# Peptides against a protein of PDB entry 5TUV, part 14

Target 1, 107 residues: chain A of PDB entry 5TUV
Amino acid sequence: KEVIDRLRYLKAEIEDLELKERELDQQKLWLQQSIKNVMDDSINNRFSYVTHEDICNCFNGDTLLAIQAPSGTQLEVPIPEMGQNGQKKYQINLKSHSGPIHVLLIN
Target 2, 107 residues: chain B of PDB entry 5TUV
Amino acid sequence: AQECQNLEVERQRRLERIKQKQSQLQELILQQIAFKNLVQRNRHAEQQASRPPPPNSVIHLPFIIVNTSKKTVIDCSISNDKFEYLFNFDNTFEIHDDIEVLKRMGM

## One batch from the design tools (peptide; made by RFdiffusion4, then SolubleMPNN)

Design b1_p9_6_s2 (from b1_p9_6, 6 letters changed)
Fold by OpenDDE base, seed 1:
Structure b1_p9_6_s2 (fold): chain B 107 residues (1-107), chain C 107 residues (1-107), chain A 9 residues (1-9)
Amino acid sequence: as target 1 above (107 residues)
Amino acid sequence: as target 2 above (107 residues)
Amino acid sequence: QIAKKLTLE
């Protein structure tokens, strides 16, 4: 029947799509590992920085803080709530487990 | 047939998921390229200057940028070991990761 | 309650 043929076709296509998805998942893993290797390379690590000028060219007119911290550092932004003085609290909480955090004022 | 319709829905779901994964993979590739370009730029710049930049003149990866109004009052509490930071703002702020910065830089 | 939770990488 036509319906049976359609079902067979759809099942075969879904199987092919499953294979394609697994292929993409594997490619993602390999690429992520590649990026990690490149960034962890001693020479690349030495030159993995941006300048104040770079940052200023990306943003304008505001106060800019650059926060450099080790990989794995946790950043939390609580939901704003009213403070004791009636002012809303806007906060950033940083916690590093492997090294110090460095903060630079850009503008 | 109902079974045929169910499979067609499943096929479409998988196609969309594959499309999303393909896009994510492309993004990772661009990140890798941007990083390599950054490293190459900095290597060349230091070679021409015959010296590395001053330590406090650059921001090393990984980092984030906090953007807020110049009128915003920022208070910072730092732990003794500089492993924990608490920032308080009296107004809203924006956070940008290093990946976004590299994109804005045209890397 | 946390509105945003990120991990630097």
Scores: peptide ipSAE 0.238, ipTM 0.895, DockQ to the pose 0.930
Fold by OpenDDE base, seed 3:
Structure b1_p9_6_s2 (fold): chain B 107 residues (1-107), chain C 107 residues (1-107), chain A 9 residues (1-9)
Amino acid sequence: as target 1 above (107 residues)
Amino acid sequence: as target 2 above (107 residues)
Amino acid sequence: QIAKKLTLE
């Protein structure tokens, strides 16, 4: 009886969780579309930028590179491996298909 | 008994997924708010200045920030059309997306 | 081979 009752409880709870998960999925979808619409607006797009001061305030005295590229640009960071000269290779590969990439040195 | 255990595993699996989705949804909400605040800030700033900022003084979204030690040597190879970039570092680096930057800015 | 792969959005 105890096992049967536990099974019934678990099945009912799982059904509730399934509904909750679907609800969250739908909310995410709608929110993503909303964000896209806001960002694609011509006026909002015109003002969608940060300044050098903004970046400097976010980070300390390190060298900072700002890489601006179109949406969809691919970024790859290979696993560091030993180079020919005995130095580990640290790389970033960028590939854009829809427009140029712009790089700014901040610090 | 075995069925009960299987359902308990399934329940826990679903609970973890829901928790993750709830967190992701909250992040999306914050992203939208941050973007709207950024746009409002910039519009107000340009109105006060009566002019837009110089093109090379701002970083348009989407972008990433790469930070590394000031001692790090960075080499960059660029394609003719600036669609492909290869960065080589002689030391470790960190990558931060524009979303994280907006968070650090307090948007 | 690739430690991190991202797509700008």
Scores: peptide ipSAE 0.235, ipTM 0.894, DockQ to the pose 0.952
Fold by OpenDDE base, seed 4:
Formats: C-alpha cells, structure tokens, sequence
Structure b1_p9_6_s2 (fold): chain B 107 residues (1-107), chain C 107 residues (1-107), chain A 9 residues (1-9)
C-alpha cells in the first residue's frame, strides 16, 4: 500500500514537473525572441554601444581589445600548441559572414 | 520497489533540469534589462551632449573583449574584406562577451 | 584542435 501510494505520488509529481519544464521552455523562447526584437529595433540599435570608459572600468590594467563583429561571427580559439619557433601558440580566429569586423585597442 | 526508485531518480533529474532552466531564464531577464538600461543611458547621454559619441570611441554590440597582460605581444592578420581576423598572442588571454561586460557595468 | 568556439549573437 505504501509503495503503491508512493508510486502514484511520484507519477503525479513528475507530470507536474513536465508541465513546469514545458512552461519554462516556452518562457525562454518568448524571452529570447523579445530580446531579439528589442535589439533589432532601430532606436535601440542606434544606442547599443559601450564606451572605452565602460570597458576600462570593468577590467584591470591588462591590455584590452574590443572586437565588434556582426551577429553570427564565429570565434575560434585553437588548443595552444608549439609553434614553429618553439613558442606556444595562443590564437583567436574570427570569421564573419555578414559584415566587417572592427577592432579597437582600449588600453 | 525498483519502479519507485527509478521514478525517484527521474524526479530528481527533472528537478535539476528545471532548476537549471530557471537560472537560465533569470539570466535572460537580466540581459534584457541590462540592454534596455544601456540604451536608456546612452540615449540620455547623447541628448545631454547634443551629439553622438565619436565613432571610434564606442563599441557597438555585439562585441567581445579580449584581455591579456600588457607584456603580451599581439599580432593580427586581417583579410582583405575584414571578414576574417587571426590574432596571435605570445601569452594567455581571456575572452569576455558583451553580456558579461554589461553585467560588470552594473546595467 | 579548437578549445573554444563561440558565435556572436
């Protein structure tokens, strides 16, 4: 009896959890679309930027590169390996398909 | 019963997924808020200044930030159309997306 | 060969 009751309880709870998960999935989808719509708005796009000051305030005294690229740009970081000169290679590969990439040296 | 145990495992699995999805949803909400705040800030700032910022003084979304030691030597190879970039570093670096930057900015 | 691969969105 106790086992049967536990089984019924668990099955009912799992069903509720399934509903909750679907709800969250839907909410995520809607929110993602909302974000895209907001970002694609002409006015919002006009003002969708950060300043050098903004970036400097976020990081320490390291050298900072700001790489602005269109959506869909691919960024690849190969596994560091020894180069021809015997030095470990640290690389970033960027590939854009929809527009040019812009790089700024912040500091 | 074995079935009871199996359902317990499934229940826990679903609970964890739901927790993760809730966290992801919260992050998306924060992203949207941060972006809206950024737009409002910039719009207000430009209104106060009565002009847009210089084009090379701002970084438009989407972007990434690469930070590395000031001692790091950075070489960059660029394609003719500026659609492809290859960065070479003689030392390690970190990459941060615009979302993280907005978070650090307190948006 | 690729440690990190990201797509800007």
Amino acid sequence: as target 1 above (107 residues)
Amino acid sequence: as target 2 above (107 residues)
Amino acid sequence: QIAKKLTLE
Scores: peptide ipSAE 0.230, ipTM 0.895, DockQ to the pose 0.924
Fold by OpenDDE base, seed 5:
Parts: sequence; structure tokens; C-alpha cells
Structure b1_p9_6_s2 (fold): chain B 107 residues (1-107), chain C 107 residues (1-107), chain A 9 residues (1-9)
Amino acid sequence: as target 1 above (107 residues)
Amino acid sequence: as target 2 above (107 residues)
Amino acid sequence: QIAKKLTLE
């Protein structure tokens, strides 16, 4: 009797959790669309940039590459393997499908 | 009963997913706020300067930052249309998206 | 296909 009651309770709770999760999914979708709309606005787009100073302030004296690419650009980092020089290969592969990629070296 | 235990595990799994989704929503909100703050900052800065920044002095969103040691040698191979890039590093590197950069900037 | 090379220091 107690086991049956516990089962019913758990099943009902799981159903409620499913509803909650769907609600969160909808909120996420809405928010993502909102962000997209804000970023796609002509005025906002015009001012959607950071400066070299901004980037330098975020990192400590390293070599910094800023890679600006269209949304949807694919970035792949293969697992490091030994190269022909006897050194591990550290690579980044970028593939854009909608426009050119721009690279800036930040000192 | 075993069935109760199974449902309790399922319940916990769903609770964790909900928690994660709630956190993700909060992050999205922060991203939107950060972006709006960035735009506002840049608009104000350009008004004060009475000119836009030089084209090569800013990084337009979306972008990524690659961080590596100053001792790291970086080779870049690009296609003619600049749609495909291959970066080779002789040492490790870190990748940071624009969202993380905005966070570090305190936006 | 890959026609340009750049070495960054």
C-alpha cells in the first residue's frame, strides 16, 4: 500500500517536472530569439564591437588572435597528435559558409 | 521497491536538467544585458570622440579569441576566399568566445 | 585550395 502510494506520487511529480521543463524550453527559445533580434538591429549591429584595449585587459600579455567570422562558422580543434617534426600538432580549423573570416593580431 | 528506486533516479535526473536549464536562462539574460551595455558604451564613446573608431582597431561580434604564449609560433593557412582557415600552433592555446570576453570586460 | 600562408609571432 505504501509502495503503491509512493509510485503514484513519483509518477505525478515526474509529470509535473516535464511540464516545468517544457516551460523552460519555451523561455529559452523566446530569449534566444530576443537576443537575435537585438543583435540584428541595425543600430546595435553598428556598435557591436570590442576594442584592442578591451581584449588586452582581459588577458595577461599573451599572443592574442581575434577571429571575427560570420555566425555559423565552424570551429574544430583536433586531438593533438604527433606531427612530422616530432612535435604535437595543435590546430584550429575554421570553416565559414556565409562570408569571409577576419583575423587580427592583438599585441 | 525497485520501481520506486528507478523513478526516484529519473526524478533526480529531471531535477538536475531543470536546474541546468534555469542556469542557462540566467546566462542568456546576462548575455543580453552585457550586449546592451556594450552597445551603449560604444555609442557614448563615439559621440564623445565625434567619430567612429578606425576599422582595424575594433573586433566586431561575433568573434573568438585565441590565447597562447608569446613564444608560440603560429602558422595560418587560408583559402583564397578566406572561408577556410587552418591554424597551426607549436604549443597549447586557449579559445574564448565573445560572451566570455564580455564577461571579463565587466559588461 | 589553400593559397596563402601567414606566420604570426
Scores: peptide ipSAE 0.146, ipTM 0.891, DockQ to the pose 0.045

Design b1_p9_6_s3 (from b1_p9_6, 5 letters changed)
Fold by OpenDDE base, seed 2:
Structure b1_p9_6_s3 (fold): chain B 107 residues (1-107), chain C 107 residues (1-107), chain A 9 residues (1-9)
Amino acid sequence: as target 1 above (107 residues)
Amino acid sequence: as target 2 above (107 residues)
Amino acid sequence: QIKEKFTLE
């Protein structure tokens, strides 16, 4: 009796959790679309930038490159491997299909 | 019973997934808030200056930040249309997206 | 396809 009741309870709870998970998935989808809409707004887009000072305040002690690229730009970082001269290859490959990429040296 | 144990494990697994999805949703909300705060800041700044910032003094979203040691040698190859970039580093580097930068800025 | 190459030190 107790085992059967426990099984029934657990199955019912799992079903409720499935519904909750689907609800969260839907909320995520709507929120992602909302973010996209906000960023695509003409007024917001006009002011969607950071300054050199902003970047410098976030990082220190290193060389900083700012790479501005269109949404959808492909970024590839291959696993480092040894080069011909014995030096490991650390690479970033960028490919844009919708516009030019702009690179700024910050410091 | 074994069936009860299996369902309890499944229940716990689903609870953890739901918790993770709730956290991810909260992060998206914060992302949207940060962006709106950025826009508001820049609008106010331009109103005070009565002009937009120089084009080469700002980094427009979306962007990424690459940071590496000041001793790192960076080689960059660019296509004619600037749609493709190949970066070669002789040492390790880190990549940070614009979302992380906005967080560090306190937006 | 690559036309420009430079190095930052």
Scores: peptide ipSAE 0.094, ipTM 0.887, DockQ to the pose 0.041
Fold by OpenDDE base, seed 1:
Structure b1_p9_6_s3 (fold): chain B 107 residues (1-107), chain C 107 residues (1-107), chain A 9 residues (1-9)
Amino acid sequence: as target 1 above (107 residues)
Amino acid sequence: as target 2 above (107 residues)
Amino acid sequence: QIKEKFTLE
């Protein structure tokens, strides 16, 4: 009947969706590995940088800090709390375990 | 009828999950393309200039950009080995990763 | 307006 046909249709569609999801999962894994390989390539790594001009073109009118740190560096931004002087504390904590952190003032 | 409704809910759940995965995959593709374009640009630029840029004139990936008002006072505490940084701001700030910067650059 | 850098011991 109508209900039986609908059930069969839905079951078949869900099965197709399961296959599609598995395909996407596999594609994600492949792409992630590809990105890793490209970024870790010695030649690509040599040219993996932006300039001050690049940053200035992206942002206007504010103070810009560029913080370069190795992968795995921990970045913590605590929830702002009231300081002893009644001012909120805005903080950034950086901790690297594999190399030094470099900071540049852009403007 | 109840079974039909259950399957329809399941179908919709899977469709939404697939949509999210498709979006994430597209984002990864764009990231890889942006990185490759960046490398190509820099490689060509250095070839034309016949020299690499000065070390402190560029920002190597991975990096973050901190954006704050020019009126913001920034205090920075650094460990002797530059592995740990503490930034204090007297006002709000924004953080942008390198991926977002590459997007803004039109890579 | 970045103040002086302080070394953490």
Scores: peptide ipSAE 0.096, ipTM 0.890, DockQ to the pose 0.039
Fold by OpenDDE base, seed 4:
Structure b1_p9_6_s3 (fold): chain B 107 residues (1-107), chain C 107 residues (1-107), chain A 9 residues (1-9)
Amino acid sequence: as target 1 above (107 residues)
Amino acid sequence: as target 2 above (107 residues)
Amino acid sequence: QIKEKFTLE
């Protein structure tokens, strides 16, 4: 029957898709490791920076803070709550465990 | 018939996941390329200048950018070891990671 | 334990 043939086709296709998904997962894993290796390279690390000009060119008309922190630094942005004056409070909480946090005012 | 429909739903779900994973993989590739381009740019710039940039003139990866209105008042409390930061804003702000910045830079 | 507090306006 047509239904039986469709079932067989779908099952076979799903199997192929499963293999494709696993392939993509593996590729992602390898690429992530590759990126890590590239970034951890001593020479690359030496040149892994942007300038104030770079940042200013990316953003306009606002106060810009650059926060440099070690990987794994916890960043929390609590849900804004009303303050005593009736104004919403906006916060950023940073916690580093592996090194100091450096903050720069860009403009 | 119901089994066929179930498998068709599963097929579509897998296709969507694969599409998403392909997109994510492409983003990772672009990130790696952007980083390599950044390193090359900086190496070339330092070679031309025959000196590294001043330490406080650049922002080393990883970093985030916080942008807010020029009128926004920002209060910052810092721990003695600079491992903890608390920022208070009287208005909304935006956070951008270094990956986004590199994209905006055209890397 | 807060060492420094500053305000940016």
Scores: peptide ipSAE 0.095, ipTM 0.889, DockQ to the pose 0.039
Fold by OpenDDE base, seed 3:
Structure b1_p9_6_s3 (fold): chain B 107 residues (1-107), chain C 107 residues (1-107), chain A 9 residues (1-9)
Amino acid sequence: as target 1 above (107 residues)
Amino acid sequence: as target 2 above (107 residues)
Amino acid sequence: QIKEKFTLE
């Protein structure tokens, strides 16, 4: 009796969870589209930037590179491997297909 | 008994997925709010200054920030059209996306 | 420091 009751409870709960998950999926889709619309707006795009001061306030004491690239730009960070000199290679590979990449040295 | 165990495993899996999706939705909402606040800030600033900022003084979205030690040596190879960048570091680095930057800015 | 080596063709 106890096992049967547990089975019924679990099945009912799983069904409710399935409905909840579908609801969340729909909400995500809606939000993603909303964000895209806002960011693609010409006026918003014109003002979608940060300043050097903004970046400096977020980070302290290190070398900061700001890399601005078009959406869809490929970014690869290979797993560090040993180089010829016994030094590990730390790399960033960027490839854009739609426009130039702009790099700024912040500090 | 085995069926009960299987359903409990499935239940737990679904609960974990739902939790993750809820967190992702919250982040999306915050992203949209942060972006709108950024745009509003910049529009107001430019209105007060009666001019746009110099082109090399701002970083447009989308962008990433690369953070590394000041002691890190960075080698950069750039394509002629600036569509491809290859960065080599002699030490570790951190990458932060524009979303994280906006969060740190308090947007 | 940052070193720009060359432009890739």
Scores: peptide ipSAE 0.093, ipTM 0.889, DockQ to the pose 0.042

Design b1_p9_6_s4 (from b1_p9_6, 5 letters changed)
Fold by OpenDDE base, seed 1:
Structure b1_p9_6_s4 (fold): chain B 107 residues (1-107), chain C 107 residues (1-107), chain A 9 residues (1-9)
Amino acid sequence: as target 1 above (107 residues)
Amino acid sequence: as target 2 above (107 residues)
Amino acid sequence: QLAKKLTLQ
């Protein structure tokens, strides 16, 4: 029957797609590990920086803060709310667990 | 048939999910390439200068960039160990991660 | 309540 054949083909295709999705998941994990290895390499780590000029070329006309912190540092931005003085509060909360945070004024 | 329609919906859902995963994988590849290019650039620059850059002239990865108006007042509270920071802004701000910065740099 | 929560990588 035509319907039965269609069902069979759809099931087979879905099975193939399941395999493809698992393949992509594995590739993602592999690539993530590869990136980590490259970034953690001592030589690469030594040269893993940008300059003030680099940042200024990416942005214009505003105050720029560069915040360098260890991997895993938590960044929280609360929903803006009215302060006691009638001013909205815009905040960034940073918490590091493994090392100090460094802040630079770029512009 | 209803079963056929259900399977076709499932097939389409999986196809879209696979497409998304393929896109994410491509982004990871680009991140790795950008990082390698950054390292290569910096290595070459330091070789030509025969010295490393001054410590406070560069921003080491990982980092974020906070962009706000020149008129924005920024207050910062820092813990004794510099592990915790609280930033207060009297106006809106934007946050950009290092990955985005590398993209803007053309790495 | 948080509008954004990020982790540096």
Scores: peptide ipSAE 0.213, ipTM 0.894, DockQ to the pose 0.946
Fold by OpenDDE base, seed 2:
Structure b1_p9_6_s4 (fold): chain B 107 residues (1-107), chain C 107 residues (1-107), chain A 9 residues (1-9)
Amino acid sequence: as target 1 above (107 residues)
Amino acid sequence: as target 2 above (107 residues)
Amino acid sequence: QLAKKLTLQ
């Protein structure tokens, strides 16, 4: 009796958790759409930028490349492999489908 | 008895997954707030300056930051339409997205 | 083959 009651309780709880998880998934979807709508707004888009100073304040002592590209741009970083001269290859591949990519060098 | 144990493990698995999803939702909310704060900051700054910043002085979202040593040699191949970029580095690098930058900026 | 594959959002 006790085992049967425990099984019934656990099954009911798991069912409730499944409902909760689906609710969270839907909330995530709605929130993501909300963020997209805010970012796509013409006024917000006009002011959606950071400055050289902003970047320099976040990072110190290194060479910084700022790469601005349209949403949906694909970025690939291959696993480093040895080159012909014995030097490891460190690479970034960028592919945009909707607009040009812009690169700024920050020293 | 074994069935009870299996369901308890499943329950715990689902509880942890729900917790993770709740945390992810909170992060999305913070991202939206950070973006709104960025827009507000820039609007105020441009109002005070009575002009927009120079085009090459700002990085528009979405973007990434590539961080590497000042000694790193960087080679870049660009397509004619600027839709495809290939970066080659002779040493290691780090990549940071715009969300991380906004966090570091305290937005 | 790829260490990272990202899509800008």
Scores: peptide ipSAE 0.214, ipTM 0.891, DockQ to the pose 0.934
Fold by OpenDDE base, seed 5:
Structure b1_p9_6_s4 (fold): chain B 107 residues (1-107), chain C 107 residues (1-107), chain A 9 residues (1-9)
Amino acid sequence: as target 1 above (107 residues)
Amino acid sequence: as target 2 above (107 residues)
Amino acid sequence: QLAKKLTLQ
């Protein structure tokens, strides 16, 4: 009797959790669309940038590459493998489908 | 009973997912706020300067930052249409998205 | 030595 009651309780709770999860999913979708709308606004888009100073202030003394690319650009980092020179290969592969990629050397 | 245990595991899994989704929603809110703050900052700065920044002095969103040692040798191969990039590094690197950069900037 | 190289294909 206790086991049966516990089972019923757990099943009911799981159903409630499913509803909650769906609610959160909808909220996420809405918020993502909101962000997109804000970013796609012509005025906001015009001012959606950071400066070299901004980037330099975020990082300490390393070489910094800024890669600006259209949304949806694919970035892949293969698992490092030994190269022909006996050194591990560290690579970044970028592929854009909607526009050119721009690279800036910050320092 | 074994069935109760299974449902409790499922319950816990769902609770963790809900927690993660709640956290993700908060991050999205922060992203939107950060973006709005960035736009506001830049608008004000350009008003004060009475001119836009030089094109090569800013990085437009969306972007990523690659951080590596100053000693790292970087080779970049670019397609003619600039749609595909291959970066080769002789040492390790870090990748940071624009969202993380905005966070570091305190936006 | 050249630390950074960009090559157009």
Scores: peptide ipSAE 0.125, ipTM 0.888, DockQ to the pose 0.041; fails the geometry check
Fold by OpenDDE base, seed 4:
Structure b1_p9_6_s4 (fold): chain B 107 residues (1-107), chain C 107 residues (1-107), chain A 9 residues (1-9)
Amino acid sequence: as target 1 above (107 residues)
Amino acid sequence: as target 2 above (107 residues)
Amino acid sequence: QLAKKLTLQ
């Protein structure tokens, strides 16, 4: 009896959890679309930027590169390996398909 | 019973997924808020200045920030159309997306 | 050979 009751309880709870998970999935999708719409708005797009000061305030004394590229731009970081000169290679590969990439040296 | 144990495991698995999805949803909400705050800030700032910022003084979204030591030598190869970039570093670097930057900015 | 692959969005 106790086992049967526990099984019934667990099955009911799992069903509730399934509903909750689907709800969260829907909310995520909705919010993602909302964010996209907000970012694609012409006015918002006009003002969707940060300044050099903003970036400098976020990071310490390192050299900072700002790389602006269109959505969908691919960024690849190969596993560091020895180069032809015997130096370990640290690389970033960027590939854009929809527009040019812009690079700024912040400091 | 074995079935009871199996359902307990499934229940726990679903609970963990739900927790993760809730966290992800919260992050998306924060992203949207941060973006809206950024837009409002910039719009207000430009209104006060009665002009937009210089084009090379701002970084438009989407972007990434690469930070590395001041001693790091950076070489860049660029395609003719500026759609493809190859960065070479003689030392390690870190990459941060615009979302993280907005968080650090307190947006 | 690829340690990280990201897509800007």
Scores: peptide ipSAE 0.215, ipTM 0.894, DockQ to the pose 0.939

Design b1_p9_7_s1 (from b1_p9_7, 6 letters changed)
Fold by OpenDDE base, seed 3:
Structure b1_p9_7_s1 (fold): chain B 107 residues (1-107), chain C 107 residues (1-107), chain A 9 residues (1-9)
Amino acid sequence: as target 1 above (107 residues)
Amino acid sequence: as target 2 above (107 residues)
Amino acid sequence: GTKHFTLTK
């Protein structure tokens, strides 16, 4: 009886969780579309930028590169491996298909 | 008994997924708010200055920030059309997306 | 077909 009751409870709870998960999935899709619409607006796009000062206030003591690239730009960071000269390789590979990439040295 | 254990595992799996999705949804909401605040800030700033900032003084979204030690040597190879970039670092680096930057800015 | 540069302090 105890096992049977537990099974009934678990099955009912799982059904509720399935509904909750689907609800969250739909909310995510809606919000993603909303964000896209806001960012694609011509006026918002015009003002969608940060300054060098903004970046410097976020980081200190390091060399900072800002890489501005079109949406959809491919970014690859290979797992560090030993190079030919005995030095580990630390790399970033960028490939854009829709526009140029701009790199700025902040500090 | 075995069925009960299987369902309990399934329940826990679903609960974890839901928790993750709830967190992701909250992050998306914050992203949208941050973006709107950024736009408002920039619009106000340009109104006060009566001019837009110089083109090379700002970083337009989307972007990433790469930070590394001041001692790190960075070599970059770029294509003629600036569609492809290869960065080589002689030491470790960190990558931060524009979303994280906006968070650090307090947007 | 590519340009190379090194960022230094």
Scores: peptide ipSAE 0.123, ipTM 0.884, DockQ to the pose 0.038
Fold by OpenDDE base, seed 4:
Structure b1_p9_7_s1 (fold): chain B 107 residues (1-107), chain C 107 residues (1-107), chain A 9 residues (1-9)
Amino acid sequence: as target 1 above (107 residues)
Amino acid sequence: as target 2 above (107 residues)
Amino acid sequence: GTKHFTLTK
């Protein structure tokens, strides 16, 4: 019957997809480690920066804050709540565990 | 048959996951390429200038960019150790990570 | 204690 043939086909395809997914998972892990190694390299780290001009070229004439913090720094943006004056409260909470946070006003 | 339908649902689910993982992998590849290009650019620039940029003139990775209207009032509270920051905005803001910035820079 | 400042344009 067509159903039996379809079942066999689907099972075989799912098996192939399982292999493909595992392959992608391994590739992701490898690439993540590769990126980490590249970024942690002393020479690369020395040159891992952007300039004020770079930032200004990426964004319009808004107020721009650059927040430099160690990897793993926690960033929390609470759901806006009504403030005491009836205004929505917009907030960013930052917490670092491995080093100081630096904030630069770009423009 | 119900079994056939179940397997087709599973097949579709796996296909979607694979598609998502492929996209994520592509993003990681682009991240590594962008970072390497950034390093090369900066290395070349410093060689041409025969000096590194001033310490406070650049933003070192990792960082985030917060952009908001020029009219937005930003209040910041900083802990003594500079490990904790609290930003209060009287209007909406946007957050962009360094990966997005590198993309916008064309790296 | 906690330091406070306000940025305005």
Scores: peptide ipSAE 0.123, ipTM 0.886, DockQ to the pose 0.037
Fold by OpenDDE base, seed 2:
Structure b1_p9_7_s1 (fold): chain B 107 residues (1-107), chain C 107 residues (1-107), chain A 9 residues (1-9)
Amino acid sequence: as target 1 above (107 residues)
Amino acid sequence: as target 2 above (107 residues)
Amino acid sequence: GTKHFTLTK
């Protein structure tokens, strides 16, 4: 029957798609590791920076804070809630485990 | 017949997910290229200047940029070891990661 | 302990 043939075809295709998805997942992991290796290279790490000018060219008109923190630093932005005085709370929480955090005022 | 329809929906769902993963892989490749371009730029610049930039004139990766109005009051609490930061803003802010900055820089 | 700062522009 045509319906039976269609079912067989669809099931086979879905199985092939599952294999393709697993392949992509593995490729992602390999690429992420490659990026990490490139960034962790001593020479690359030495030159892995941007300038104040770079940042100013990317953003205009506002106060800009640059927060440089070690890899793995935890960043939390709580959902804004009303404060005691009726003012909404806008917060950023940073926690580093491997080194100090450095903050620069750009403009 | 109903089973065929269910499998066709599932097939389409998987196809879209695969498409998204392929796009994400391309994005990671571009990130790696952008980083390598950044390193190359900085190496060339330092060679021409015959010295590294002043330490406080650059922002080392990884970093984030916080963007807020010039009228926003920012309060910051810093631990003695500089491992923990608490930022309080009296108004809204935006956060941009280093990847986005490199994109805006055209790297 | 913690140090507190306020940035105003």
Scores: peptide ipSAE 0.133, ipTM 0.883, DockQ to the pose 0.038; fails the geometry check
Fold by OpenDDE base, seed 5:
Structure b1_p9_7_s1 (fold): chain B 107 residues (1-107), chain C 107 residues (1-107), chain A 9 residues (1-9)
Amino acid sequence: as target 1 above (107 residues)
Amino acid sequence: as target 2 above (107 residues)
Amino acid sequence: GTKHFTLTK
């Protein structure tokens, strides 16, 4: 009897959690669309940039590359493997489908 | 009893997913706020300067930052249409998206 | 074709 009651309770709770999760999923979709709308606004888009100073202030004195690319650009980082030079190869592959990629050396 | 245990595991799994989704929603809210603050900052700055920044002095969203040692040699291969890039590094690197940069900027 | 360049600091 106790086991049966516990089973019923757990099943009911899981069902409630499913409803809660769906609610969160909808909120996420709404928020993502909101962000997109804000960013796509002509005025906001005009001012959606950072400066070299901004970037330099965020990182140490290492080499910094800024890669500006259209939304949806694919970025791949293969698992480092030994190259022909006997050294591990560290790579970044970028592929854009909607526009050119721009690269800036920051410092 | 075993079924109860299985459902309790499922319950816990769902609770963790809900927790993660709640956190993700908060991050999205912060992203939107950060973006709005960035736009406001830039609008004000351009008003004070009475001119837009030089084109090559800013990085437009969306972008990523690649951080590597000053000693790292970077080779880049670019397609003619600039839609595809291959970066080769002789050492490790870090990648940071624009969202993380805005966070570091304190937006 | 593909353009190649190397960045070093």
Scores: peptide ipSAE 0.127, ipTM 0.886, DockQ to the pose 0.040; fails the geometry check

